# Peptides against a protein of PDB entry 4CIC: the designs that were tried, part 81

Target 1, 148 residues: chain A of PDB entry 4CIC
Amino acid sequence: KVSTKGHYGVQAMFDLAQHFGEGPVSLKSIAERQGLSEPYLEQLIAVLRKAGLVKSVRGAQGGYILAREPRDIKVGDIIRVLEGPIAPVESVSQDDPEHSLKFDFSVTKSVWEKVKKSIEEVLDSITLADMLKDAEEAQMAQGYMYYI
Target 2, 147 residues: chain B of PDB entry 4CIC
Amino acid sequence: KVSTKGHYGVQAMFDLAQHFGEGPVSLKSIAERQGLSEPYLEQLIAVLRKAGLVKSVRGAQGGYILAREPRDIKVGDIIRVLEGPIAPVESVSQDDPEHSLKFDFSVTKSVWEKVKKSIEEVLDSITLADMLKDAEEAQMAQGYMYY

## One batch from the design tools (peptide; made by RFdiffusion4, then SolubleMPNN)

Design b2_p17_4_s4 (from b2_p17_4, 9 letters changed)
Fold by OpenDDE base, seed 2:
Structure b2_p17_4_s4 (fold): chain B 148 residues (1-148), chain C 147 residues (1-147), chain A 17 residues (1-17)
Amino acid sequence: as target 1 above (148 residues)
Amino acid sequence: as target 2 above (147 residues)
Amino acid sequence: GIGTEDILELVEEEPLL
């Protein structure tokens, strides 16, 4: 499980990407389409707005829009905003003075740093535009399966 | 943060790798060297033994050994035994019938599947033998810094 | 941060099927 926060944050940002260029989208409409509670979505959007990934539009047709084009927002950017830096293992208290424990800890830490780096590379390789394209391709594939 | 279970499981398996060929190691000695509670380590070792990664040796010099050479045990094998399959998202109930929600869910799921695959590839690329080598290299580097 | 805990909570919360 991606943290519920990361997962739903990517879903909410993807919903805003699908409506990019159509004007501001209400939190209610995003919540309905993504199966999210409106209060939970409000918390996510507040964080994403503060980070400059989302803009609020005021008025009778008010709501939210992406602050950038879908191609200029990586999944990694969304995750870093919601989760903070993809941080490796919190340092279990390094203060145990036995030198042998510090060494074993260093080697095991390096494994998790390699995992972290690999995740960062994947999440930084995927934009909201890539997700939109994957959506269009999957919709086309389903459309062809109904016509055969 | 790797799960405490995965992290300590890899530490316990690495400790057994460092003693590979020296005979059976007591849970007490692993617990002392890895800063683990003996009861917690007993639970980890029970799972690892059931999966065939660790063997129990009986007798006055009884304890645990790796069931295979360090080169034949991937970090990914340890994690899969302790955590289960590295799977990125529980299927939120697929039963909401609106086709649009299923599609958005499918695309977001594919992102996490790519992350999963990347983690699996990394963890399957690292053996306990690679960790032993990294340990030897870091010990040598520290030895040169004291001269 | 997405700690490796969050990433492995990603792995832990799959029920043993």
Scores: peptide ipSAE 0.075, ipTM 0.795, DockQ to the pose 0.219; fails the geometry check
Fold by OpenDDE base, seed 3:
Structure b2_p17_4_s4 (fold): chain B 148 residues (1-148), chain C 147 residues (1-147), chain A 17 residues (1-17)
Amino acid sequence: as target 1 above (148 residues)
Amino acid sequence: as target 2 above (147 residues)
Amino acid sequence: GIGTEDILELVEEEPLL
């Protein structure tokens, strides 16, 4: 599973990308627009801020902004910050002495490593700017359906 | 996480692939070789059998065999049988009325659908025969390191 | 149904070896 943390983290970062250049966005407004609990979003934003993906702006119009341009933030960067490195399949305990078990394990592990690599490649191929573009294209497509 | 079910299911199917053509393998022997509990393996094998990936052989030398050749079983087939179709992200309840939420949700969903598709492509690219070959190559490589 | 959540669980669940 994309942890609920990863999923909501991408949503929150995407919301900040949509408002990039408009100034700081309040956590409350992100929470309302993304259907997130504000306390949960505070935890996500704290992690994202510590990782340098988000900046806090102080003041009466304070809130959060992306720390980098949307094109400079990959979905993979967000996921790695929130979930950590996609752990390689923890090598189950090396302690099973039968050589056959270790071998079957190695082959099965290689399958999951291929899956992992494939996921990383996909997530690293998508930026917040790509998501913004996809959003604009989808909105245009919906707009055309209402004008017909 | 590959569900423990998917992981162990692939291991059990790979064990049966290694013994393909040798006759039926007992659940006990698979469980011992794969470090699985026999009761858990029985549940996995029941699902795999119902899906037609495994056959049961009855008798004194009874057990289980692959229902198809290793080349005709993809890892993706095993995972789909055990875990079901990789559901698209359950659309979080359509009940949130604000159009903006639905839109952001749609874009985020598309990211995850791309991830899903990529996983399916990988899992569908690997057969039990490919795994057997990788096993033979790894065993040969280990054998060469000991000589 | 393997949702996106299920997919990342698939990657993060290091098989209990």
Scores: peptide ipSAE 0.087, ipTM 0.790, DockQ to the pose 0.176; fails the geometry check
Fold by OpenDDE base, seed 1:
Structure b2_p17_4_s4 (fold): chain B 148 residues (1-148), chain C 147 residues (1-147), chain A 17 residues (1-17)
Amino acid sequence: as target 1 above (148 residues)
Amino acid sequence: as target 2 above (147 residues)
Amino acid sequence: GIGTEDILELVEEEPLL
């Protein structure tokens, strides 16, 4: 389970990617399409806007758009904005002199750093444009299953 | 954050790996070396024992040992035992008929499945024997800095 | 199971030390 925040943030950004070039999308319409509460989406969009991933458009046809093209937004960029920097494993305070505990800790820490790096590499390898393409391919595959 | 359970479970299993072949280790000694509460460690060890990763030895020199050699225990095996199966992204209930929502959900789900797979691959690539080797190499590197 | 939640809590939350 992705943090609810990361999960829904990627969903909201993907919805904006699907509508990229069509003009501003209302938060209400995103919330309805993504099954999100509008107040929760408002909080997510505020963070994403502050980070420069989303722009607000004012007026009667106002709403939100992606601030960049879908190809220029990685899933990793969205997650880092919502979750914060994938924290470097906090260095346990240097002060406990028992050398043995520090060492065992360093090895277990290295396992989690490898996991972290692997997650970052995956999330940085996927753009919103890749997600759009995967969506189109999946829709085509579903369409073919109805014609057979 | 690795769940506290996963993190401490790997630490406890690594401590047992460091003492592999020396005989049974008391929970008290593991708790002291790993900075764990003994009651919490008792719960972890009970799960690990039930999964066949740890054995209990009875008697005055009793305690716990690894049930397998360190090379035959992956970090992924420890995590799966403690955390349960790395849950597939719970399929949001199939019942909402709006096709659009299902599709968007499927694409976002595929991202998290890729992340999950990557984590599984990493955790399954690391054994307790690899961790022991990394520990020995790091100890050697520290020893060379003092000369 | 390490849910995707736990995995992304892994990404989100600083390692529980």
Scores: peptide ipSAE 0.096, ipTM 0.792, DockQ to the pose 0.154; fails the geometry check
Fold by OpenDDE base, seed 5:
Structure b2_p17_4_s4 (fold): chain B 148 residues (1-148), chain C 147 residues (1-147), chain A 17 residues (1-17)
Amino acid sequence: as target 1 above (148 residues)
Amino acid sequence: as target 2 above (147 residues)
Amino acid sequence: GIGTEDILELVEEEPLL
């Protein structure tokens, strides 16, 4: 799974990308637009802020902004921050030190490593700017369907 | 994660591929070699058999064999059988019929669909025969490190 | 299935592969 954490983290970051340049967005407004609980979003934003993907703005019009431009934030960056490194399947074999020397050339492990690499390549190929563009293209396509 | 079910299912199918042509393999012997519980392996094998990836052989030397040659079984076939179809995220919006018409062009959904497609392409590119070949190459490489 | 939910399960419960 992209955890519920990863999924909602990408949604929250995409909401901030849609409002990029408009100033700080409140957690409440993000939560309302994305259908998230505000307490859950606070936890996500805290992690994203600590990783330097989001900035907190203080004041009466305070809230959160992207710390970088949408083009400079990959989906992979968001997922790595929220989920941690895409860790290869921890082979169950770490707990037995005597079995440590069996080069458990798990051909099965290599399959999962290939899947991992493929996921990383996809997520690193998509920026928040690409997502914004895809949203604009979809909105235009919907507009054309109403005029036909 | 490939679920524990998918992971162990691929291990069990790979064990059967390594013994392909040697006759039926007992569940006990697979479980011992792969470090699996026999009851858990019985559940996996039942699903794999129902899907036609494994055959049961009856008799004193009974057990299980691959139903197809290793080259004709993709890792993707095993995963689809064990995990089911790679179902798109059921968008939470199915419960409200009035909101049904919002083409919830979830740009976020499209990201996950791209990830899905990429996983499917990888898993469909790997056969049990490819895994056997990779195992042989690794065994040869280990043999060369000892000489 | 490796649904988007199951891909979302695959990536959730296990550390990403």
Scores: peptide ipSAE 0.083, ipTM 0.794, DockQ to the pose 0.161; fails the geometry check

Design b2_p17_5_s1 (from b2_p17_5, 5 letters changed)
Fold by OpenDDE base, seed 1:
Structure b2_p17_5_s1 (fold): chain B 148 residues (1-148), chain C 147 residues (1-147), chain A 17 residues (1-17)
Amino acid sequence: as target 1 above (148 residues)
Amino acid sequence: as target 2 above (147 residues)
Amino acid sequence: LSKPPEWSKDPALTLAA
């Protein structure tokens, strides 16, 4: 399961992508649109800013923008920033080396590594630009359903 | 992240696969080999038994066996039994329908659905028989490093 | 015979996506 942090981080970044080129977006406006609390969003944005995915703009029209174009930000980049390395299984504390049947551990580990790789490949294949395109296509499809 | 339950469930099922055809395995022996607590393993095995992945054998040589051949048990089957449907994201409680910008929710949902599908495909592509084969290959590779 | 404690929903190990 993607953490709430990862989920809402992707939502916040997608909101910034939708407004890319329109100037700075206030945290309040993002929070309202995405159904997030402002304090929670502040924490997310602070991490994303430190990682260089977003920039803060100062002034009366201040707020946040994407630091890069939507095409240059992968979903996997957002997730790695917010959650760290994709770990399919919590590292069983290696603390008791004596009882780990080394071999069985290796095979089960390989299963989880395959899962990890698959998740990474999917998340690294999706950019914010891809998400924008999918959103536009979905809006067009909805618009056509109202005209029929 | 696969839950501890899912992780240890796969380990326990793999242990039973390694002993498939040798007769019933005691929970104690599985717990000792897999580094699991017996009480925790009892709970896992109860769920797996109810789902028809394992069978209990009664008697002095009693214990547990796989209910099906290792080739007929996918890792995905074990995970679904123990954790339920693979959910890539915790369902954000749909409770506040008013504030969900329906559209943004749909696109982000599609990302997580792609992740879900990918995980399901991987887990459904791996059987306990595949894991046994991988274990044998790894043992052979270690044996060759000593020569 | 005390009901085995309900498996506390192991917090679904959040796939650190």
Scores: peptide ipSAE 0.027, ipTM 0.779, DockQ to the pose 0.107; fails the geometry check
Fold by OpenDDE base, seed 2:
Structure b2_p17_5_s1 (fold): chain B 148 residues (1-148), chain C 147 residues (1-147), chain A 17 residues (1-17)
Amino acid sequence: as target 1 above (148 residues)
Amino acid sequence: as target 2 above (147 residues)
Amino acid sequence: LSKPPEWSKDPALTLAA
């Protein structure tokens, strides 16, 4: 399961992609459109900015923009920035030595590595530009259903 | 991330697969080999038994066995039993109406559905028999490094 | 008789990215 952080991070980045080329977008407007709390969005945007996926613009028309074109931002890039390396299994916190997975059973680890690789391949195959295209296609399909 | 429950469930089922055909295995022996607490393993095995993936055998040589051959149990079957449907995104608990993902943005949902499908395909492509084969190959490779 | 540790809400397959 993608964390709430990853999910909302992708939503916020997609909102910025929809407004790419229109200038800076306020955090308030993103929060309203995406159904996010503004304080939570501030934390997400701060991480995304530090990673160089978004830029802050200062001034009366200040806000945030994508730092790169939507085609140059993969969903996998967003997830890695927000959550770190895609891990298929929660690392049992090393801090409880009794539950230390002593048997790093190479075979079970291999199963999870296959899952990891598959997730990475999917997330790295989807750009914000692909998401924009899918949104346009969905809108066109809905528009056609209203005319039928 | 696969939950600890899913991870340990696959380990316990793999241990039972390694002993398939040798008769019932005690929970204590599984717990010792897999580094699991016996009470935690009892809970896992109870769920797996209710789902028909394992059988309990009663008596002096009592314990648990796989209910089916290792080739007939997918990793995906184990995960679905322990965790339910593979969900790529945590369903934000419906209970906080303010954080209700009102914008079920069809596009973001589609991304997670693609991830879900990919995970399902991988987990459904791996059987306990495949895991046994991989273990044998790994042991042979280690054995050749000692000679 | 200590309650068996409630299965802590094992965060479902949280792809903790």
Scores: peptide ipSAE 0.026, ipTM 0.785, DockQ to the pose 0.129; fails the geometry check
Fold by OpenDDE base, seed 3:
Structure b2_p17_5_s1 (fold): chain B 148 residues (1-148), chain C 147 residues (1-147), chain A 17 residues (1-17)
Amino acid sequence: as target 1 above (148 residues)
Amino acid sequence: as target 2 above (147 residues)
Amino acid sequence: LSKPPEWSKDPALTLAA
């Protein structure tokens, strides 16, 4: 599962992508549109800013912007920044150190590595620009259904 | 992440696959080989049995066997039985009903659906027989390095 | 200035398969 952090991070980044080129967006406005708490979003944005995915703009019309074009930001980049490396299996090692499965059978590990790779490939194949395009296509499709 | 339940379930099923055709395997022996607690394994096996992936054999030499050939059991089947449908994102809806993100933006959902599909495709492409083959190949490769 | 609530260790990407 993508954590709530990853999920909301992608939502926040997508919101910024929708406003790309329109100037800085306030955290309050993002929070309102995305249904996020402003304090939670502040934490997310702080991490994303440190990673260089977003920039803060100071001033009366201050806020945040994407640091790069939407086409240059992969969903995988956002997830890696917020969650670190994609781990398909919870490392059994954390909760029960005594039951550290001595036999991490190489074969079962290979299954999870294949899953990991597949997830990474998918997330790295999707940019914020792709998401914008998908949103536009969905809006057009809905528009056509209302005019029929 | 595959839960610990899914992970250990695959390990237990793989252990049963390694012994397929040799008769019933005791839970104790599986637990020992796989580094699992026997009580935990009992719970896993109970679910797997209910799903028809394993059979219990009664008697003095009782235990468990795979209910189907290793080639007929996908990793995805094991995971779906133990964890249910693969959910790439924790449904935000469960814990904070009030902060039910009104805007499950269809677009972000589609990203996670793509991830889900990819995971399912991978897990459904791997059988216990494939895992057995991979284990044999790994053993042969190790054997060749020692000679 | 109240310490920003420590991000509860968001459970890592548990791809609940």
Scores: peptide ipSAE 0.027, ipTM 0.782, DockQ to the pose 0.164; fails the geometry check
Fold by OpenDDE base, seed 5:
Structure b2_p17_5_s1 (fold): chain B 148 residues (1-148), chain C 147 residues (1-147), chain A 17 residues (1-17)
Amino acid sequence: as target 1 above (148 residues)
Amino acid sequence: as target 2 above (147 residues)
Amino acid sequence: LSKPPEWSKDPALTLAA
């Protein structure tokens, strides 16, 4: 499962993609459109900014913009920035140091590595531009259903 | 991430697969080999038994066996039994009912559905028999490195 | 007799991506 952080991060980045080229967007407006608390969004945006996925613009019409074009931002990039490396299993090793997994669970590890690779491939295959296109196609399909 | 429950469930099922055909295995022996607490394993095995993935054998040499051959049990079957449907995102909807996601996040939902499908395809492509084969190949490779 | 740890809500499969 993608964490709430990853989920909302992708939503916020997608909102910025929808407004790409329109100038800076306020955190308040993103929060309102995405159903996020403004303080939570501030934390997300701070991380995304530090990673160079978003830029802050100063001034009366200040806010945030994507730092790159939507086609140059993968969903996988957003997730890695917010959550770190995609880990399919919680590392059992950190919480119980005394239970040294004495047994080489190499085989079970290989299963989870395959899952990880698959998730990475999917998330790296989807850009914000692909998401914009999908949104446009969905709107067109709805428009056609109202005319039939 | 697979939960601890899913992870340990796969380990326990793999242990039973390694002993398939040798008769019933005690929970204690599985717990010792897999580094699990016996009480935790009892809970996992109860769920797996109810789902028909394992059988209990009664008697002096009682314990548990796989209910099906290792080739007939997918990793995906184990995960679905223990965790339910693979959900790529935590349902935001349960904790904040008042924040009706007013916005049709249809596009973001589609991303997570693609992730879900990919995970399901991987987990459904791996059987306990495949895991046994991989273990055997790994042991052979280690044996060749020592000579 | 330590209560068996309640099956705490399965920490949702946090794909820590």
Scores: peptide ipSAE 0.028, ipTM 0.786, DockQ to the pose 0.125; fails the geometry check

Design b2_p17_5_s2 (from b2_p17_5 with T3K T9E I15L)
Fold by OpenDDE base, seed 5:
Structure b2_p17_5_s2 (fold): chain B 148 residues (1-148), chain C 147 residues (1-147), chain A 17 residues (1-17)
Amino acid sequence: as target 1 above (148 residues)
Amino acid sequence: as target 2 above (147 residues)
Amino acid sequence: LSKPPQWSENPALTLAA
């Protein structure tokens, strides 16, 4: 499961993508549109900014913008920044150092590595631009259903 | 992430697959081989048994066996039994009913559905028989490195 | 009818990406 942090991070980045080219967006406006608490969004944006996915703009019309074009930001990039490397299983090895997993769980490890690779491939195949396109297509489809 | 429950469930099922055809295996022996607590394994096995993936055998040499051949048990079947449907994101909707997500997050939802589908495809493509084969190949490769 | 364990309810299923 993508954490709440990853989920809301993608939503916030998508909101910034929808407003790309319109200038800086306030955290308040993003929070209101995405149903996020402003303090929680501040934490997310701070991490995203530090990773160079977002830029802060100062001034009366200050706020945040995407640091790159929507086509140059993968969903996988957002997730890796917020949550770190995609791990399909919690590494059992860190919490119980005394239980030397004497048994070579190489086979079970390989299953989880395949899952990891699959998730990475999916998330790296989707850009914010792809998400924008999907949103436009969905709006057009709704518009057509009202005219039929 | 697959939970600890899913992870250990797959390990326990793989142990039973390695002993398939040798008769019933005790929970104690599985726990010792897999580095699991016996009480935790009892809980996992109870769920797996209820789902029809494992059978209990009674008697002096009692224990557990796979209910189906290793080729007929997918990793995805084990995970679904232990953890339910694969959900790539926590449904935000249950904890805050008052925050009507006014915004159609249809696009973000579609991303997570793609992730879900991909995970399901991978887990449904791997059987316990495939895992056994991979283990045999790994053992052969190690044997060749020592000569 | 024991609700099937939903992946959503188990905090241990948090994909730490």
Scores: peptide ipSAE 0.041, ipTM 0.794, DockQ to the pose 0.104; fails the geometry check
Fold by OpenDDE base, seed 4:
Structure b2_p17_5_s2 (fold): chain B 148 residues (1-148), chain C 147 residues (1-147), chain A 17 residues (1-17)
Amino acid sequence: as target 1 above (148 residues)
Amino acid sequence: as target 2 above (147 residues)
Amino acid sequence: LSKPPQWSENPALTLAA
């Protein structure tokens, strides 16, 4: 599972992508639109900012912007920043010496590596620009359903 | 991340696959080989048995066997039994009415659905028989490195 | 009807960052 952190991080980044080029967006406005608590969003944005995915703008109209164009930010980049390396299985800490006889059967590890690779490929194939396009297409489709 | 339950469940099922056709395997022997506690393994096996992936054999030489051939058990089947449906994102419980204004942006949901599909495809492409073959190939490769 | 185990409830299935 993508953690709640990863999920909400992608939502927050997508909100910033929707406002890309319009100037800085306040955390309050993002929180309201995305149904997030402002304190929780502040923590997410702090991590994303430190990773160079988001920039803060100071002043009365201050807030946050994407640090890169939406096409240059993959969903995989967001997830890696928030959640670290995509690990499909929790590494059983090797540090318990009594459990050291865990035959890390190379075979079971290989299954999880295949899962990891597949997840990475999917997440790295989707940019914020792709998400924007999908949103526009969905809005157009909804608009057409209301006009019929 | 696959849960510890899913991870160890696949290991236990793989152990049973390695002994498929040799008769019933004791939980103790599986636990020892897989580095699992016997009580934890008992819980896993109970779930797997209820799902019809494992059978219990009674008697002095009693234990557990795969309920199907290794080729007829996908890793995805094991994971679905132990973990339920593969969900890449925790469904934010819609039941909190105050958080109901979560614009379930169809777009973010679609991202996670793509991830889900990809995981399912991978896990459903791997059988216990495939894992057995990979283990045999790995053992042969190790044997050749020692010569 | 036992709720099917949801991946959500097991923290280990969380793609732990």
Scores: peptide ipSAE 0.066, ipTM 0.796, DockQ to the pose 0.108; fails the geometry check
Fold by OpenDDE base, seed 1:
Formats: C-alpha cells, structure tokens, sequence
Structure b2_p17_5_s2 (fold): chain B 148 residues (1-148), chain C 147 residues (1-147), chain A 17 residues (1-17)
C-alpha cells in the first residue's frame, strides 16, 4: 500500500499541477479542494519544498507553485521524496545472521525485488502532465454523458 | 511494503514447496529453517490451511503439506489469502462525500489502480515452482563458483 | 465468515513508497 503520506502528497502535487501557470496557490485552497487538513498539508509541502518539487512564493498573493513543469515531475519522484526508496518488504533486520538459511532468503528477496521494480517502473512512467491529460479526458467524457 | 505476514507466509509456503513429496513437515522444522517463531507460524498456517493452500496430516509423522502442487500455487494466491485483496492505497474513507473533489480523486485513484495491477501481474506470474527453479539455479551458480 | 483482512487495515502492507 502507498502510505497516506504518499497518497495525499500526490494529490497535493496534482492540485498544484492543475494550477500551474496561474500563480501561487494557498495551502488553504489546496487543503479545501483535496479534503486535507492544513497542518498535514504544511508538513507534506515542507518536505516537497526541501526536495525541490515545490517553491514558496512570498507576498499577499503568496503560496506555493510547482518548482518544475508537470511533465518534469514523475509520480515516482513524489513518492521517493515523501516515503523514501520504494521497499516492497521491510528489511528483515539482518541482526541474526546465524539462523537465516541464506538461500531461502535470497529467493524470497528476488520476488520482492521484482515487485519493487514493477512498482518503480509504473510510478516513473506517470508524470503530473500525464495525470492532467487523464483528468481532461475524463472531464470531456463526463461532459459528453450529459449531452446524450 | 508487503507485510511481515505476507513475507513470512511466502517463506513458509516456499519451505513446504521444497519438501513437497517428502511427506508432512513439522511446524517446528519450518520455524527453525525460516527463522520464524512457532506461535507466529501456527497462525499463518491456520489461515493458509483454511484457504486450502496447506493440508494438515495427523499422526506421529504428522505435520503440514502443500494442498496443491507448487506449480499450482502463485505468490499472488498466498498474498491474497494472508493479506486480502492487494490494495495499493488505503481506501480513503468515502465518509465525507461533500469535500472530495470527485475528479481529482478519480485521477489519483487511477494511478494507484495501475500500481495495483502491476503488483498483481508480478505476483500472479510467480509460482512456488518458479521459486524452486530459481533456488536450484542459484545453488548451481554457487557450486560453479567453487570450481 | 470473518471478512478477509483488507490490505487497507494492515499498516505493514503500506507500501512505504
């Protein structure tokens, strides 16, 4: 499972992508639109800002913007920033080297590495620009359903 | 992350696969080989047995066996039994319908559905027989490094 | 029939992305 942190981080970044080029967006407005608490969003945005995915703009019309174009931000980049390296299995503490049948551990590890690689490939194949396009296509499809 | 339950469940099932055809394996022997506590393994095996992946054999030489051949058990089957359906994201409680911008939720949901599908495809592509083969190949490769 | 444990309820299944 993607953590709540990763999930809401992607939502917040997607909200900023939808407003890209419109100027700074307030945390309040993002929180309201995405159904997030402002304090929780502040924590997420602080991490995303430190990682260089988001920029803060100061002033009366201050807020946050994407630090890069939506096409230059992968979902995988957001997830890695918020949650760290995608680990399919918690590293079983290597602490008891004596009892680990080294071989069985290697085969099960390979299964989880395959899962990890697959997740990374999917998340790195999706940009915020792809998400924007999918949103536009979904809106157009809904609009056509009201005209029929 | 695959849960500890899923991880150890796959290890226990793989141990049973390695001994498939040799008769019943005791929980104690599985626990010792896999570095698991017996009480924890008992809980895992109870779930796996109820799901029909494992059978119990009674008697002095009693224990557990795979209920099916290793080729007929996918890693995905083990994970679904132990952890339920693979959910890439916790279902945000649908409880507050008013504040969810329905549209943004749909796009983010689609990302996680793609991740889910990818995980399912990987886990359903790997059988216990594939794991046995990989183990044999790795053992052979280690044997050749000593020559 | 106990509901199969949903991946949603087990925090350990949280893909630490």
Amino acid sequence: as target 1 above (148 residues)
Amino acid sequence: as target 2 above (147 residues)
Amino acid sequence: LSKPPQWSENPALTLAA
Scores: peptide ipSAE 0.045, ipTM 0.788, DockQ to the pose 0.106; fails the geometry check
Fold by OpenDDE base, seed 2:
Structure b2_p17_5_s2 (fold): chain B 148 residues (1-148), chain C 147 residues (1-147), chain A 17 residues (1-17)
Amino acid sequence: as target 1 above (148 residues)
Amino acid sequence: as target 2 above (147 residues)
Amino acid sequence: LSKPPQWSENPALTLAA
């Protein structure tokens, strides 16, 4: 499962992509549109900013913008920044060294590595630009259903 | 992420696959080989048995066996039994209806549906028989390094 | 150096159904 942090991070980045080229967006406006608490969004945006995915603009029209074009930001980039490397299984091995799975079950590990690779391939194949296109197509499809 | 429950469930099922055709295996022996607590394994096996993936055998040589051949059990079947439907994102929607994401962000949902589908395809493409084959190949490769 | 958040530490990332 993608964490709530990853999920909301992608939503916040998508909101910024929808406003790309329109200037800085306030955290308040993002929070309102995405149904997020403003304090939670501040934490997400702080991480995304440190990773160079978002820029802060100061002044009366201050706020946040994407640091790169939507086509240059993969969903996988957002997830890696917020959650770290994609891990399909919690490595039980780190916290209790005594219950360190002595059997480095290479076979079960290989299953989870295949899952990891598949998730990475999907998330790295989707950009914010792809999401924008999908949103436009969905909006057009809804518009056509109102005219039928 | 696959839960610890899913991870250990696959390990326990793989252990039963390695002993398929040799008769019933005790929970104690599985727990020892897989590095699991016996009480935790009992809970896993109870769920797997109820789902019809494992059978219990009674008697002095009692224990557990796979209910089907290793080729007829997908990793995806084990995960669905232990964890339910593969969900790439926790649906925030169930517990706090007021913070129900009013914006059914169809686009973000579509991203997670693509991830879900990809995970399902991978897990449904791997059987316990495939895992047995991979183990045999790995053991042969190690054997050749000792000669 | 803050350890990069590991997917492992966030319980919400557990494919716990």
Scores: peptide ipSAE 0.055, ipTM 0.796, DockQ to the pose 0.241; fails the geometry check

